# Designs tried in a protein design run: peptides against a protein of PDB entry 4CIC. Part 52

Target 1, 148 residues: chain A of PDB entry 4CIC
Amino acid sequence: KVSTKGHYGVQAMFDLAQHFGEGPVSLKSIAERQGLSEPYLEQLIAVLRKAGLVKSVRGAQGGYILAREPRDIKVGDIIRVLEGPIAPVESVSQDDPEHSLKFDFSVTKSVWEKVKKSIEEVLDSITLADMLKDAEEAQMAQGYMYYI
Target 2, 147 residues: chain B of PDB entry 4CIC
Amino acid sequence: KVSTKGHYGVQAMFDLAQHFGEGPVSLKSIAERQGLSEPYLEQLIAVLRKAGLVKSVRGAQGGYILAREPRDIKVGDIIRVLEGPIAPVESVSQDDPEHSLKFDFSVTKSVWEKVKKSIEEVLDSITLADMLKDAEEAQMAQGYMYY

## One batch from the design tools (peptide; aimed at target 1 K1 S3, target 2 V2 E83)

Design b2_p22_8_s2 (made by RFdiffusion4, then SolubleMPNN; from b2_p22_8, 6 letters changed)
Fold by OpenDDE base, seed 4:
Structure b2_p22_8_s2 (fold): chain B 148 residues (1-148), chain C 147 residues (1-147), chain A 22 residues (1-22)
Amino acid sequence: as target 1 above (148 residues)
Amino acid sequence: as target 2 above (147 residues)
Amino acid sequence: DDPVGLSLGGSFGDDPVALSLE
């Protein structure tokens, strides 16, 4: 499972992508639309801003915008910023000395590396622009169902 | 990250695969070789046995064996047994009513479904027999470095 | 009930970003 942080981070970034070019969006409005707590969203946005994926705009109509075009932000970029490198296996903390004899079984490690690579390839193949396109297609499909 | 349970479960199953055809292996011997606590391994083996991936052999030389050939056990089968279905996103517990207005944003869900499918494809493409082969190749490569 | 998760390694401290494969 993607962490709650990664999940909500992608949602928040997608909300900003939907409003890209319309000016700054308030945290409150994002939180309301995405069903997030405003304090939690503030933490996510702070990290995303520090990583240069989001910009803060000051003023009466202040808020946040994407720092790049939606096509230039991969889902993988968002996940790496929020969650760090995709690690398929929990690194057992070095601190339990009895678990120190972990035969770092090179073979099991290779399995998890393959999983990691596959996840990275998928997440790096999806941009916020791709997500916007998918949303538009889904809305059109729903709109056609209401007119029939 | 694969859970500690999934990780150690794959290690334990791989140990049983390495001894496949040699008879039953004691939990103690698996625990020692894999650096696992015996009580923890007992829990893992109990789940794997219930799922029909492992068999218990009774007697003085009792222990555990793989229930199938290594080629007929996928890593994905082990993970599904120990961890359940691969879910790429934590289902937010239904119990927080304020989080109930989760616009199950169909688009974000589709991203995670793609990730899930990719993980499943990888894990279902790797058998215990593939892992045995990789181990043999790695041992041969190390042996060549010592010469 | 150990949350069976693929944790994507998060840069932030305490919450084990568990990709639970449940």
Scores: peptide ipSAE 0.036, ipTM 0.794, DockQ to the pose 0.406; fails the geometry check
OpenDDE base, seeds 1, 2, 3, 5: peptide ipSAE 0.035, 0.036, 0.034, 0.035; ipTM 0.789, 0.793, 0.787, 0.793; seeds 1, 2, 3, 5 fail the geometry check

Design b2_p22_8_s3 (made by RFdiffusion4, then SolubleMPNN; from b2_p22_8 with A4V A5G A17V V20E G22D)
Fold by OpenDDE base, seed 2:
Structure b2_p22_8_s3 (fold): chain B 148 residues (1-148), chain C 147 residues (1-147), chain A 22 residues (1-22)
Amino acid sequence: as target 1 above (148 residues)
Amino acid sequence: as target 2 above (147 residues)
Amino acid sequence: DDPVGLVLGGSFGDDPVALELD
């Protein structure tokens, strides 16, 4: 599963993308729209801010904005920030010697590396701008379904 | 992480592929080669057998064999049997209403569906025969580095 | 048959996110 963290992180970033250019968005408003607890969102935003994907704006109309244009933020960037490097297989911690994958079958590792690469390629191919476009297309499609 | 289950399942199936045509392999021997506990392997093999990927052979030289040729078993088939359908996002169990992903943003879902599809395509593109070939190539490459 | 979720379980740490296929 994309961790709840990754999932909600992408949602929060997408929410900020939808409001890009409109000024700072409050965490409360994002939390309400995305169905997140505000405290949970605060943690996500803190990480995203530290990574330079989000900026905090101070003042009466303070909140958060994307630090970059939606086209310059890949989903892969968000996931890497929130979850770290995409690893398809947990490195069996060296600490459990009994279950040390003795035969690091280079072959099995290669399968997971291929999976990793594929995931990375997909996530790096999708920007927040692409997501915005997809949202617009979906909204238009729903509008047309009501008229037929 | 590919679940330990998926990882070890693929390893166990690969071990059986390496011995394909040589007759039944004991769970003990697979467990030893793959660094698995025999009880854990028994559970994996039970699932794989039920799914028709492995056959049990009875007798003094009893054990397990692949139910199909290595070329006819995809890594994706093994993973689906052991782990179920590849889902990139845990369906937020309906049971926690507070964290119910209210806005199933069709857009976010589409991202994960793309990831899912990509994973499936990769795993379905790799057979146990492909893995055998890769193993042979790796062994040859190591042999050349020592010379 | 519970769908296997690829758990991208990255800890907020430097640790590589293991894709847990649940």
Scores: peptide ipSAE 0.031, ipTM 0.774, DockQ to the pose 0.196; fails the geometry check
OpenDDE base, seeds 1, 3, 4, 5: peptide ipSAE 0.029, 0.029, 0.030, 0.030; ipTM 0.771, 0.768, 0.774, 0.773; seeds 1, 3, 4, 5 fail the geometry check

Design b2_p22_8_s4 (made by RFdiffusion4, then SolubleMPNN; from b2_p22_8, 6 letters changed)
Fold by OpenDDE base, seed 4:
Structure b2_p22_8_s4 (fold): chain B 148 residues (1-148), chain C 147 residues (1-147), chain A 22 residues (1-22)
Amino acid sequence: as target 1 above (148 residues)
Amino acid sequence: as target 2 above (147 residues)
Amino acid sequence: DDPVGLSLGGSFGDDPVALSLD
């Protein structure tokens, strides 16, 4: 499972992508649309801003914008910023000395590395622009259902 | 990250695969070789046994064996048994009523479904027999470095 | 039933973000 942080981070970034070119969006409005607590969103946005994926705009109409075009932000970029490198296996903490005889089975590591690579490839193949396109297609499909 | 349970479960199953055809292996010996606590391994083996991936053999030379050939056990089968279905997103617990307005954004779900499918494809493409082969190749490569 | 998560390891948070494969 992608962490709640990664999941909500992608949602927040997608919300900003939907408003890209319309000017800055308030945290409150993002939180309301995405069903997030404003304090939680503030934490996510702070990390995303520090990583240069989001910019803050000051003033009465201030808020946040994407720092790059939606096509230039991969889902993988968002996940790496929020969650760090995709690690398929929990590093058993070094601190349990009795578990230190981890035969670091090179073979089991290779399995997890293959999983990691596959996840990275998928997440790096999807941009916010791709997500916008998928949303538009889904809305069109729903709109056609209401006109029939 | 695969949970500790999934990780150690794959290690324990791999140990049983390495001894496949040699007869039953004691939990103690698996625990020692894999660096696992015996009680923890007992829990893993109990789940794997219930799922029909492992068999218990009774007697003085009793222990555990794989219930199927290594080629007939996918890593994905082990993970599904230990961890359940591969879910790429934590289901936010239904119990936080304020978070109930989850716009289940179909678009974000589709991203996670693609990730899930990719993970499943990888894990279902790897058998215990593939892991055995990789181990043999790695041992041969190390053996050539010592000559 | 401990949700078996695939945690995508993040650098910033103490909590290992477990990708639980539930």
Scores: peptide ipSAE 0.033, ipTM 0.787, DockQ to the pose 0.358; fails the geometry check
OpenDDE base, seeds 1, 2, 3, 5: peptide ipSAE 0.032, 0.032, 0.031, 0.032; ipTM 0.781, 0.786, 0.780, 0.785; seeds 1, 2, 3, 5 fail the geometry check

## One batch from the design tools (peptide; aimed at target 2 K1 V2 S3)

Design b2_p23_1 (made by RFdiffusion4)
Pose (drawn by RFdiffusion4):
Structure b2_p23_1 (pose): chain A 133 residues (1-84, 100-148), chain B 132 residues (1-84, 100-147), chain P 23 residues (1-23)
Amino acid sequence: KVSTKGHYGVQAMFDLAQHFGEGPVSLKSIAERQGLSEPYLEQLIAVLRKAGLVKSVRGAQGGYILAREPRDIKVGDIIRVLEGSLKFDFSVTKSVWEKVKKSIEEVLDSITLADMLKDAEEAQMAQGYMYYI
Amino acid sequence: KVSTKGHYGVQAMFDLAQHFGEGPVSLKSIAERQGLSEPYLEQLIAVLRKAGLVKSVRGAQGGYILAREPRDIKVGDIIRVLEGSLKFDFSVTKSVWEKVKKSIEEVLDSITLADMLKDAEEAQMAQGYMYY
Amino acid sequence: SALQEAIDAVTELDLSGYALEIA
C-alpha cells in the first residue's frame, strides 16, 4: 500500500517537472490537473519548499517551480523528505524486511523526475500505426 | 512499515521451520518463543492451515508442523496467502509504484524458509575468535 | 508488564489489506 503522502508528493513534484521549462504554476492548477485536494497540497508544498525541492516566485505568472532540475531530483529524495531488561537477539525475519527495504530504496533512487518525464513522453504519445513494432 | 500479519506470519512459519525435523510443536510454544499473542497466532495459523502451509497432527505430543519442506516455501508464498464516467489516463507515478511492487515481489520470492534456516545458523553462531 | 500488555493486546487478524505500507 502506498501512502496518500507518497502518492500525492510524487504526483505534485512530477506535475512541477512537466512545467519546469514553462515556468511557475499555481497550486490550484496542480490540484486541478492531478485531482488533489488543495488544502492537502498546500501542506505538502510547504514541506517540499522547506526542503529546498520547490520554490515560490512572486510574478504575474507567480506560483511554484522546482528548485532543482528534474535530473537532480530522485523519487527517493522526495520520499525521504516527506517521511519522519535489554538484550540482543538476532531476528532473521527482520533481516528479510531489511532486504525488502533496501530493494525499495534502490528502485526509488534509480528513478529521477527527468526519467519520469522521458517515460511520460514515450508512453502517452501518438504515432502512425506502422511504427508500432 | 511492515504489517503485524506479515511480521507474525513469517515469524510463526520460521519457528515451525526451526522445528521441522523434530516434529510437531504446540501453538503456545510458538507464541512463547516468538513473543506473540496466542489469540492472534491461532487465527493466523487457521489461514495458513487452510492454504496447506501448515498441518495439525493429533499425536500426544502433537501440535503443528509445516505442511511442505522449508525449501519449498517462499516468503512471498506466505505473504500471498495472508493478503487479500470512465477514461484511461496513464500515470507515470503509478508506474513507479509498480516497479517498487515488482522489486519487493522479487526479493520475497528469492528467499525460502530453508534460506532463512541457513542464515539463522550462520548469524547466530559461536566459534573460536581466530576464525572471525 | 508493559511489554506483556502490548503483546496481549494483539488479538485480531485482518486479511483484507497489504503486508507492507510504502512511504

Design b2_p23_1_s1 (made by RFdiffusion4, then SolubleMPNN; from b2_p23_1, 10 letters changed)
Fold by OpenDDE base, seed 5:
Structure b2_p23_1_s1 (fold): chain B 148 residues (1-148), chain C 147 residues (1-147), chain A 23 residues (1-23)
Amino acid sequence: as target 1 above (148 residues)
Amino acid sequence: as target 2 above (147 residues)
Amino acid sequence: SLLEEEIESITELDTSGSALTLA
């Protein structure tokens, strides 16, 4: 289950990608288009900015832009920034030394590591540019359905 | 994010797999070996039992057993039972009809669907028998390092 | 790793008993 933070972060970054090259986008406009709370979006953008994925532009037409081209931002980069480190399963090291039949959770850990790796590979395989292309293809397909 | 429920559920099922063919395992013994709260394990086992992954055995040597062979239980089966279907991002359908510039979240949704599919494929590729084999191989490797 | 950091958010053991919260 993608965290709400990751989901909305990707949406906000995708909105900025759609406007890439058009100049700064206001948080208000992103919030309106993406159905996000503006205060929540401010928090997301602050994190994304600190990570260098987004730049703030000052002035009357101020706002935010992508700090990189859409092709140079993976979905994985966004999620890593927003969600922070994927904790390995906190080994509840119950320090109780005596009954430490350390069930070597190595095997169960390896399952989750495989899942982790798979998620990472997927998220790192998708750029904001790929998402833009998919959006264009979807719009074209919808347009063709109205012409048939 | 594997839920605590999913994680501990897989641990409990793996414990039952390690004892498969040895008879019923008590919840207490599973809880002790896996470092789980017994009351929490009772809840997990109740769900797993209802789903037909675990059987309860009655009697003085009562407890739980796998309902199927370890090779016939995927990690994905355990996770689906405990966590339900990997929920797609709950579309907060804000019903506000007017300002429905329906930003067609189709693209963002497709990203999460790809992630979901990838997780399902991984979890469905791993059985409890595979986990048992991996445990044996790990134990052998540790044994060989001491020689 | 950054990827280990991303999956922790994804793998935040939802103590709330909710589904695989893919972060």
Scores: peptide ipSAE 0.118, ipTM 0.783, DockQ to the pose 0.203; fails the geometry check
OpenDDE base, seeds 1, 2, 3, 4: peptide ipSAE 0.111, 0.115, 0.110, 0.102; ipTM 0.778, 0.786, 0.781, 0.782; seeds 1, 2, 3, 4 fail the geometry check

Design b2_p23_1_s2 (made by RFdiffusion4, then SolubleMPNN; from b2_p23_1, 11 letters changed)
Fold by OpenDDE base, seed 1:
Structure b2_p23_1_s2 (fold): chain B 148 residues (1-148), chain C 147 residues (1-147), chain A 23 residues (1-23)
Amino acid sequence: as target 1 above (148 residues)
Amino acid sequence: as target 2 above (147 residues)
Amino acid sequence: SLLEELINSITEVDFSGSALTLA
C-alpha cells in the first residue's frame, strides 16, 4: 500500500511538471485534473513547498510552479519529503503488544534493508522528466491504435 | 513497514532452516528463540503448511520441518504465501475516504509497478540458504572481533 | 512508515509490521 500521501504527492508534482513553463497552476485545477480534494492537496503542497520542490506565485493568475526543472526532481525526492526517510519502522506488533519482542534478528533485518535499498534506487532513478516522456509515449501509442 | 506477518514468517522459516536435517522442531521452541507468541506462530505455520513450505510431523518428538531444502525456498515465496501476491494495492485513501478517487493515472501507476517489480526481484533473489550463509558469516565476524 | 504504507499500497504485501525503513 503506497501511502496515499506519496501517491497523490507524485500525481500533484507530475501535474505541475506537465504545465512547467506555462506559468502558475491553481490548486483547484490540479485537484480537478488529479481527482484530489482541494484541502488534501493544500496539505501536500504545503509540505512540498517547505521542502523547496514547489513555489507559490501570488496574484490573480497565481498558483504553484515547480521550483526546479522536471529533470532535477526525482520521484525519490518527492517521497522522502512527504513520507520522511524511508526508515525501518520498529516492528510494533500491533497484534500482540505484550509479546512485541523486538527481535532484531540481524539476518532478517538485512533482508529488509536490501528491499529498502532497491526501492530507493528505483525511486531515485525516475525523474518527473522521465514520467513526462512516458506519458507522451503512451499517448502516441494510443493515437496510432485508432488509425489502424 | 513489512507486515508483521511477513517479518515473523521469514523469522520462523529461518529458524526451521537453521534446524534443517536435525528433525522436527516444536512451535514452542521456535516461539522462544524468535520471540514470538506461540498462538501467533501457530497461525503463521498453518498458512505456511497449507502452501507446502512446511510439514508437520506427529508424535512425542513431533513438530515442524521445512518441506523443501533451504536453497529451494525464496524469501519471496514466504512473503507471497503470507501476504498474497505482491499486487499494487488499490490506493484506499485512509485519510480521506470520501475523496478516494482511484485515479488510475497510468504514468503514476507505472512508477509503482516498477517499485513492485524491484521488490519482487530482490525477495526472489534471496533464499533461506543465502540467509543461513549470511548468519554464519556474521557469527564468524563477531568471533574474530573478540580475539 | 510512509514507505511501508507506500509499499503496502503498491503491493498486496502488508509491510506494516516489517522493518522496511528507507531512511
Scores: peptide ipSAE 0.166, ipTM 0.766, DockQ to the pose 0.106; fails the geometry check
OpenDDE base, seeds 2, 3, 4, 5: peptide ipSAE 0.128, 0.138, 0.148, 0.135; ipTM 0.762, 0.760, 0.758, 0.749; seeds 2, 3, 4, 5 fail the geometry check

Design b2_p23_1_s3 (made by RFdiffusion4, then SolubleMPNN; from b2_p23_1, 9 letters changed)
Fold by OpenDDE base, seed 3:
Order: C-alpha cells, then structure tokens, then sequence
Structure b2_p23_1_s3 (fold): chain B 148 residues (1-148), chain C 147 residues (1-147), chain A 23 residues (1-23)
C-alpha cells in the first residue's frame, strides 16, 4: 500500500503539474479537484515546499507552483520527500514479537532488497511530465470513444 | 512491508528447500531454525499445503516436504498463496475517509499498477533454487573470510 | 518512512519488516 501521504502527495503534485505555466494554484482548488481536505493538503504542501519541489507565491492571486518543470520531478522524488528514504525492509519481528525470533535471514532479506530496488527504479523512471502525457493520451482515447 | 505472513512463509519454504531430498522435516525443527512459533508455522504450512506447494508425509518420521523441486517454486508463487493476488491498489481512501474523497485518479493508479507489476516480475524471477544458490555463495564467501 | 509507506500502499506489502511482503 502506498501510504496515504505518498498517494495524496503525488496527486497534489500532479495537479500542480497540470497547471504548470498557468500561474499559482490555491490549496483550496487543489483540495477540491483532488478530493483532499485542505488542512491535510496544507501539511503535504509544507513538506514538499521545504524539500524544494513546490514554491509558494504570495499575493491576492497567490498559491503554489511546481519549483521545477514536470520533467524534472520524478515520482520517486515526491515519495522520498514525503515518506523518507525507502527504508530497507525492517525486520518483520516488530509487529508480532510472539511469533518471530529475530532471525536475520540474509537470503530472505536479499529478496526484499531486490523488490525495494525495483520499486525505486520504477518510481524514478516516472516523471510528472510522463504522468501528464499519460493523462492526455487517456483523455484522447476517451474522446475518440464518444465520437465512434 | 512484506506481511509477516509472506515473510515467514518464504522463510519456511526456504527451510524446506534446504532439506529437499533429505526427507520430511518436522514443523518443530523448521520453527526452531526459522525462529517461528510452531502454531503460527502450522497455519502457514496448512495454507501452503492446500495450495500444493508443500506435502505432508505421515509416520514416525513424518513432516513436510516441498511438493515441487525448488526450481519450480517462485517466491511469487509463495506470496500469492499467502497474501492472495497482489490486490490492485485499493483506493487509499479506506484508511483515512475524513481526508480523501474517493477520487479514482486513473493516472496515479497507473503509477501504482506499474510498481505492482514490477514487484510481481521480481518475485516471479526468484525461485527457491536461486535462493539456495545465493545462500551457498554467501556461505562460501564467509568461509573464505575465515581462512 | 513515507517511501516505505508508499511502497507498502502500492504493493500492499507491509514493508515494515526487512522482508518486502506483498501486503
């Protein structure tokens, strides 16, 4: 499960990508479009801003913009900022201490490290620009279905 | 997090792979070596047996064996049996209903589906035989450090 | 970590353990 934080962070960043070049977007408008609570979005945006992925624009038409072009922001960058480094799989022993002696099976650990690496590679291969392109392609495909 | 169930299931199956061809292994011995409770392991083994990954051998020297050769059991097979099908990204909306309107963002969903597919591909690329080989290589490397 | 939580959410892998289980 992508954490709710990571999921909504990607959604919020994608919304900002869709409006990139149109000027600042209000938190309220992002929250409404993405189905997020404004207070929760404010917390996410604060973290993303501190990490330099988002900029705040002041004024009557103030709001937020991407700090970089959509092509220069990977999904992996967003997730790392919100979730922290993809922690090595911590020993499962923490959640069920009654059932697990801490056996650090190096071989089983290596399986999970391979999975982790694969996830990182996928997330680092997808930019906000790629997501924009995918959205445009999906909209075109839907538009063509209404004309047939 | 690999669920505790998936993690320990892979450990138990790997233990059975290490003893493949040596005859039946008792649940007690697996539990001791893998640091699992025997009752918990019994539940895991019951599921794995029902799925045809493990066989029960009856008798005084009874226990469990792999139902197939280690090369014919993928880590992905074990995980699918224990965890079920890697569920499509359930809408994150279930855990925090106060903060999320169910917006089915197809594009964001596609990101998570790509991650899911990548995980499946990795898990399906690793067999118990691959794990055995990796363990042997690791033991040899450790043995060479002591000489 | 949030990346781990995100990975956990994607994969339903509870990645809290050193083993990436598909949660």
Amino acid sequence: as target 1 above (148 residues)
Amino acid sequence: as target 2 above (147 residues)
Amino acid sequence: SSLQQSIDSITELDTSGSALTLA
Scores: peptide ipSAE 0.164, ipTM 0.773, DockQ to the pose 0.094; fails the geometry check
OpenDDE base, seeds 1, 2, 4, 5: peptide ipSAE 0.148, 0.148, 0.044, 0.136; ipTM 0.773, 0.783, 0.769, 0.775; seeds 1, 2, 4, 5 fail the geometry check

Design b2_p23_1_s4 (made by RFdiffusion4, then SolubleMPNN; from b2_p23_1, 11 letters changed)
Fold by OpenDDE base, seed 1:
Structure b2_p23_1_s4 (fold): chain B 148 residues (1-148), chain C 147 residues (1-147), chain A 23 residues (1-23)
Amino acid sequence: as target 1 above (148 residues)
Amino acid sequence: as target 2 above (147 residues)
Amino acid sequence: SSLEASRASITELDLSGSALTLA
């Protein structure tokens, strides 16, 4: 399960990618297009900006832009920024010493490491540019269905 | 993040795999070896039993056994039973209508479907028999470091 | 419902570092 934070973070970054080169986009316009609350989007954008994935532009036509080209931003980069390192198993918090027998069962750990690696490989194989291309292909496919 | 439920479920099933062919194993013995509370393990075993992955044996030497051979149980089967279908994105609960704008953004959905597929492929590629083999190889490697 | 089953599955694989909570 990708958290709501990761999911909406990728949506917000994709919206900025669709407008890349058109100038700064307002948080309000992103929120409206992506079906997000503006306060929630502000929290996401603050984290993404701090990580250097987004830039703030000041002025009357101020807003946000991608800090890098869409091809230079992987989905994995966005997820790592918002959620931290992709970890397959919940670190049982050490706070309950009686139940926190982290039986580091080496064999079960290896299963989760394989899952982690697979997720990382997938997310690092997809850029915002790849997502833009997929969106264009989907729009063309819809256009052809109306002419038949 | 595999839930604690999924993680401990795989551990419990692996413990049963290690004792496969030796007869029924008590919940107490599994709990002790895997560092689990017996009540928590009982909940996991109840779900796994209902799904037909584990059998209960009655009697003085009663307990639990795998319902199938270790080679016929995938890690993916265990996870699906405990947690349901592997889904990459948290379905925003419809319960908050204001925040639950499931923007079915087709392109973002496709990203998560790719992640889902990758996870399913990994978990369905690993059986309890594969885990047993990995454990044996790890024990042999430790034995060679002491000589 | 199919939707409830989908929700339960997504919640449990909590990939701790990233929002990939694989349920």
Scores: peptide ipSAE 0.051, ipTM 0.779, DockQ to the pose 0.084; fails the geometry check
OpenDDE base, seeds 2, 3, 4, 5: peptide ipSAE 0.040, 0.049, 0.041, 0.047; ipTM 0.780, 0.780, 0.778, 0.783; seeds 2, 3, 4, 5 fail the geometry check

Design b2_p23_2 (made by RFdiffusion4)
Pose (drawn by RFdiffusion4):
Structure b2_p23_2 (pose): chain A 133 residues (1-84, 100-148), chain B 132 residues (1-84, 100-147), chain P 23 residues (1-23)
Amino acid sequence: KVSTKGHYGVQAMFDLAQHFGEGPVSLKSIAERQGLSEPYLEQLIAVLRKAGLVKSVRGAQGGYILAREPRDIKVGDIIRVLEGSLKFDFSVTKSVWEKVKKSIEEVLDSITLADMLKDAEEAQMAQGYMYYI
Amino acid sequence: KVSTKGHYGVQAMFDLAQHFGEGPVSLKSIAERQGLSEPYLEQLIAVLRKAGLVKSVRGAQGGYILAREPRDIKVGDIIRVLEGSLKFDFSVTKSVWEKVKKSIEEVLDSITLADMLKDAEEAQMAQGYMYY
Amino acid sequence: LFTTEVAPESEEVYLFTTEVAPE
């Protein structure tokens, strides 16, 4: 199960990545395109801004823009920002979960926002029908 | 975050794997060794029994035992048993989560209870210090 | 995601799904 925070955090950062070249966009526009609640997005952006992942601009087309290029932002970085008598007895079961954690970390560190931009172009494109192999 | 069910389901199955050659053990003994609540364990075992992963034995010193050998039970099998207008718009974000799901499935399908038994022996051993 | 913390019994977490949890 993917948390609301993870899903919306990545969705919002990806929307900003899709508008990076064009410049700043409003939070309202992000919420509209992504189907997110604006109050929740406001809180999410506040953390991402403190983390240096997004920045505000004061222009007419003010609003928000990625603070680092998409190629320099791993999905795992976004997730890491959003997340917060005695004796020793080794648990093999816990070691299994550590292996699950490590594999997740590996996948999320292997994908950048730039990679997502490239996938978005390839998957949602249109072309003449003869070119589908 | 790992659910209580997944953690306790795997812990209980592994305890049974550690006692597979010796024979049946009581649910109370599993709960004691693993630090589990007996009511929760009983409910858990009932599902595992229906799925053919564990079996009850009348015996006298009867109890419960694995219904398949440890080498034939993947950790992923245990998890799978315990778990249960319109338009199209592709979500690249959801495709990321699909990749995460695939990698978890791959890790959990690559580990059997037999692998866990082997790891448990190697990690919790004692030996002359010169062999480290 | 980046933790092996065991959830309380009141919270169910699924591994083989991409289901988005409620807020």

Design b2_p23_2_s1 (made by RFdiffusion4, then SolubleMPNN; from b2_p23_2, 9 letters changed)
Fold by OpenDDE base, seed 3:
Structure b2_p23_2_s1 (fold): chain B 148 residues (1-148), chain C 147 residues (1-147), chain A 23 residues (1-23)
Amino acid sequence: as target 1 above (148 residues)
Amino acid sequence: as target 2 above (147 residues)
Amino acid sequence: LLTTEVAPPEEDIELLTTEVEPP
């Protein structure tokens, strides 16, 4: 499962990607478009800014922009910033010395490591640019359904 | 992340797989071998039994057994029983009519559906028999390092 | 300063929260 934090963080970053090159967007406008509370979005943006994925612009037309091009931001980068390492299982302390328990633990750990690797591969294969492209393709497909 | 429930459920099912064909094992013995509280294990086993992955045997040598062979139980089957459907994101209620929000929601949803599918493919590719084999191979590799 | 803890909307899309029951 993806946390609410990860989900809304990806939505907020996707909104910033849709406005990339148009200049700074206000948090209010992002919150309204994404159905997020502005206070919750402020917390997400603070974390994303500290990680260098977002920049704040000051002034009368101030707000936020992506710090990099949409093609240079993976979904995996956003998730790692918001949730930390994609850990499948929190490391139960390895210190129990009984050999059989260590072995069973190692086999179950390998299952979760395979899951982790698979999630990382998927999230690192998707950029904000890929999401923009998928959005454009879906909009075009809907447009064609209205003309038929 | 995998829940504690999913993690310990897979451990308990793996313990039952290691003893498959030896007859019923007590919850106490599983709890001791897996480092689980017996009350917590009772709750897990109750769910797994209701789903038909485990059988209870009554009598002086009673306990629990796998309801199917280890090769016929996927890790994905255990996780689905304990955690429900591998849902990447709970469905935020689709009822908001504004077209733009639906579209952005659809694109983000597709990302999580790809993650879901990837997790399902991995967990459905691993059986308790595969885990038993991996265990035997690791034990053999350790045995060769001691000689 | 009332930090209004705007509770995140309670739809915790539960990431597999390992509630470690304490031993």
Scores: peptide ipSAE 0.016, ipTM 0.747, DockQ to the pose 0.065
OpenDDE base, seeds 1, 2, 4, 5: peptide ipSAE 0.016, 0.019, 0.022, 0.018; ipTM 0.731, 0.754, 0.756, 0.754; seeds 1, 2, 4, 5 fail the geometry check

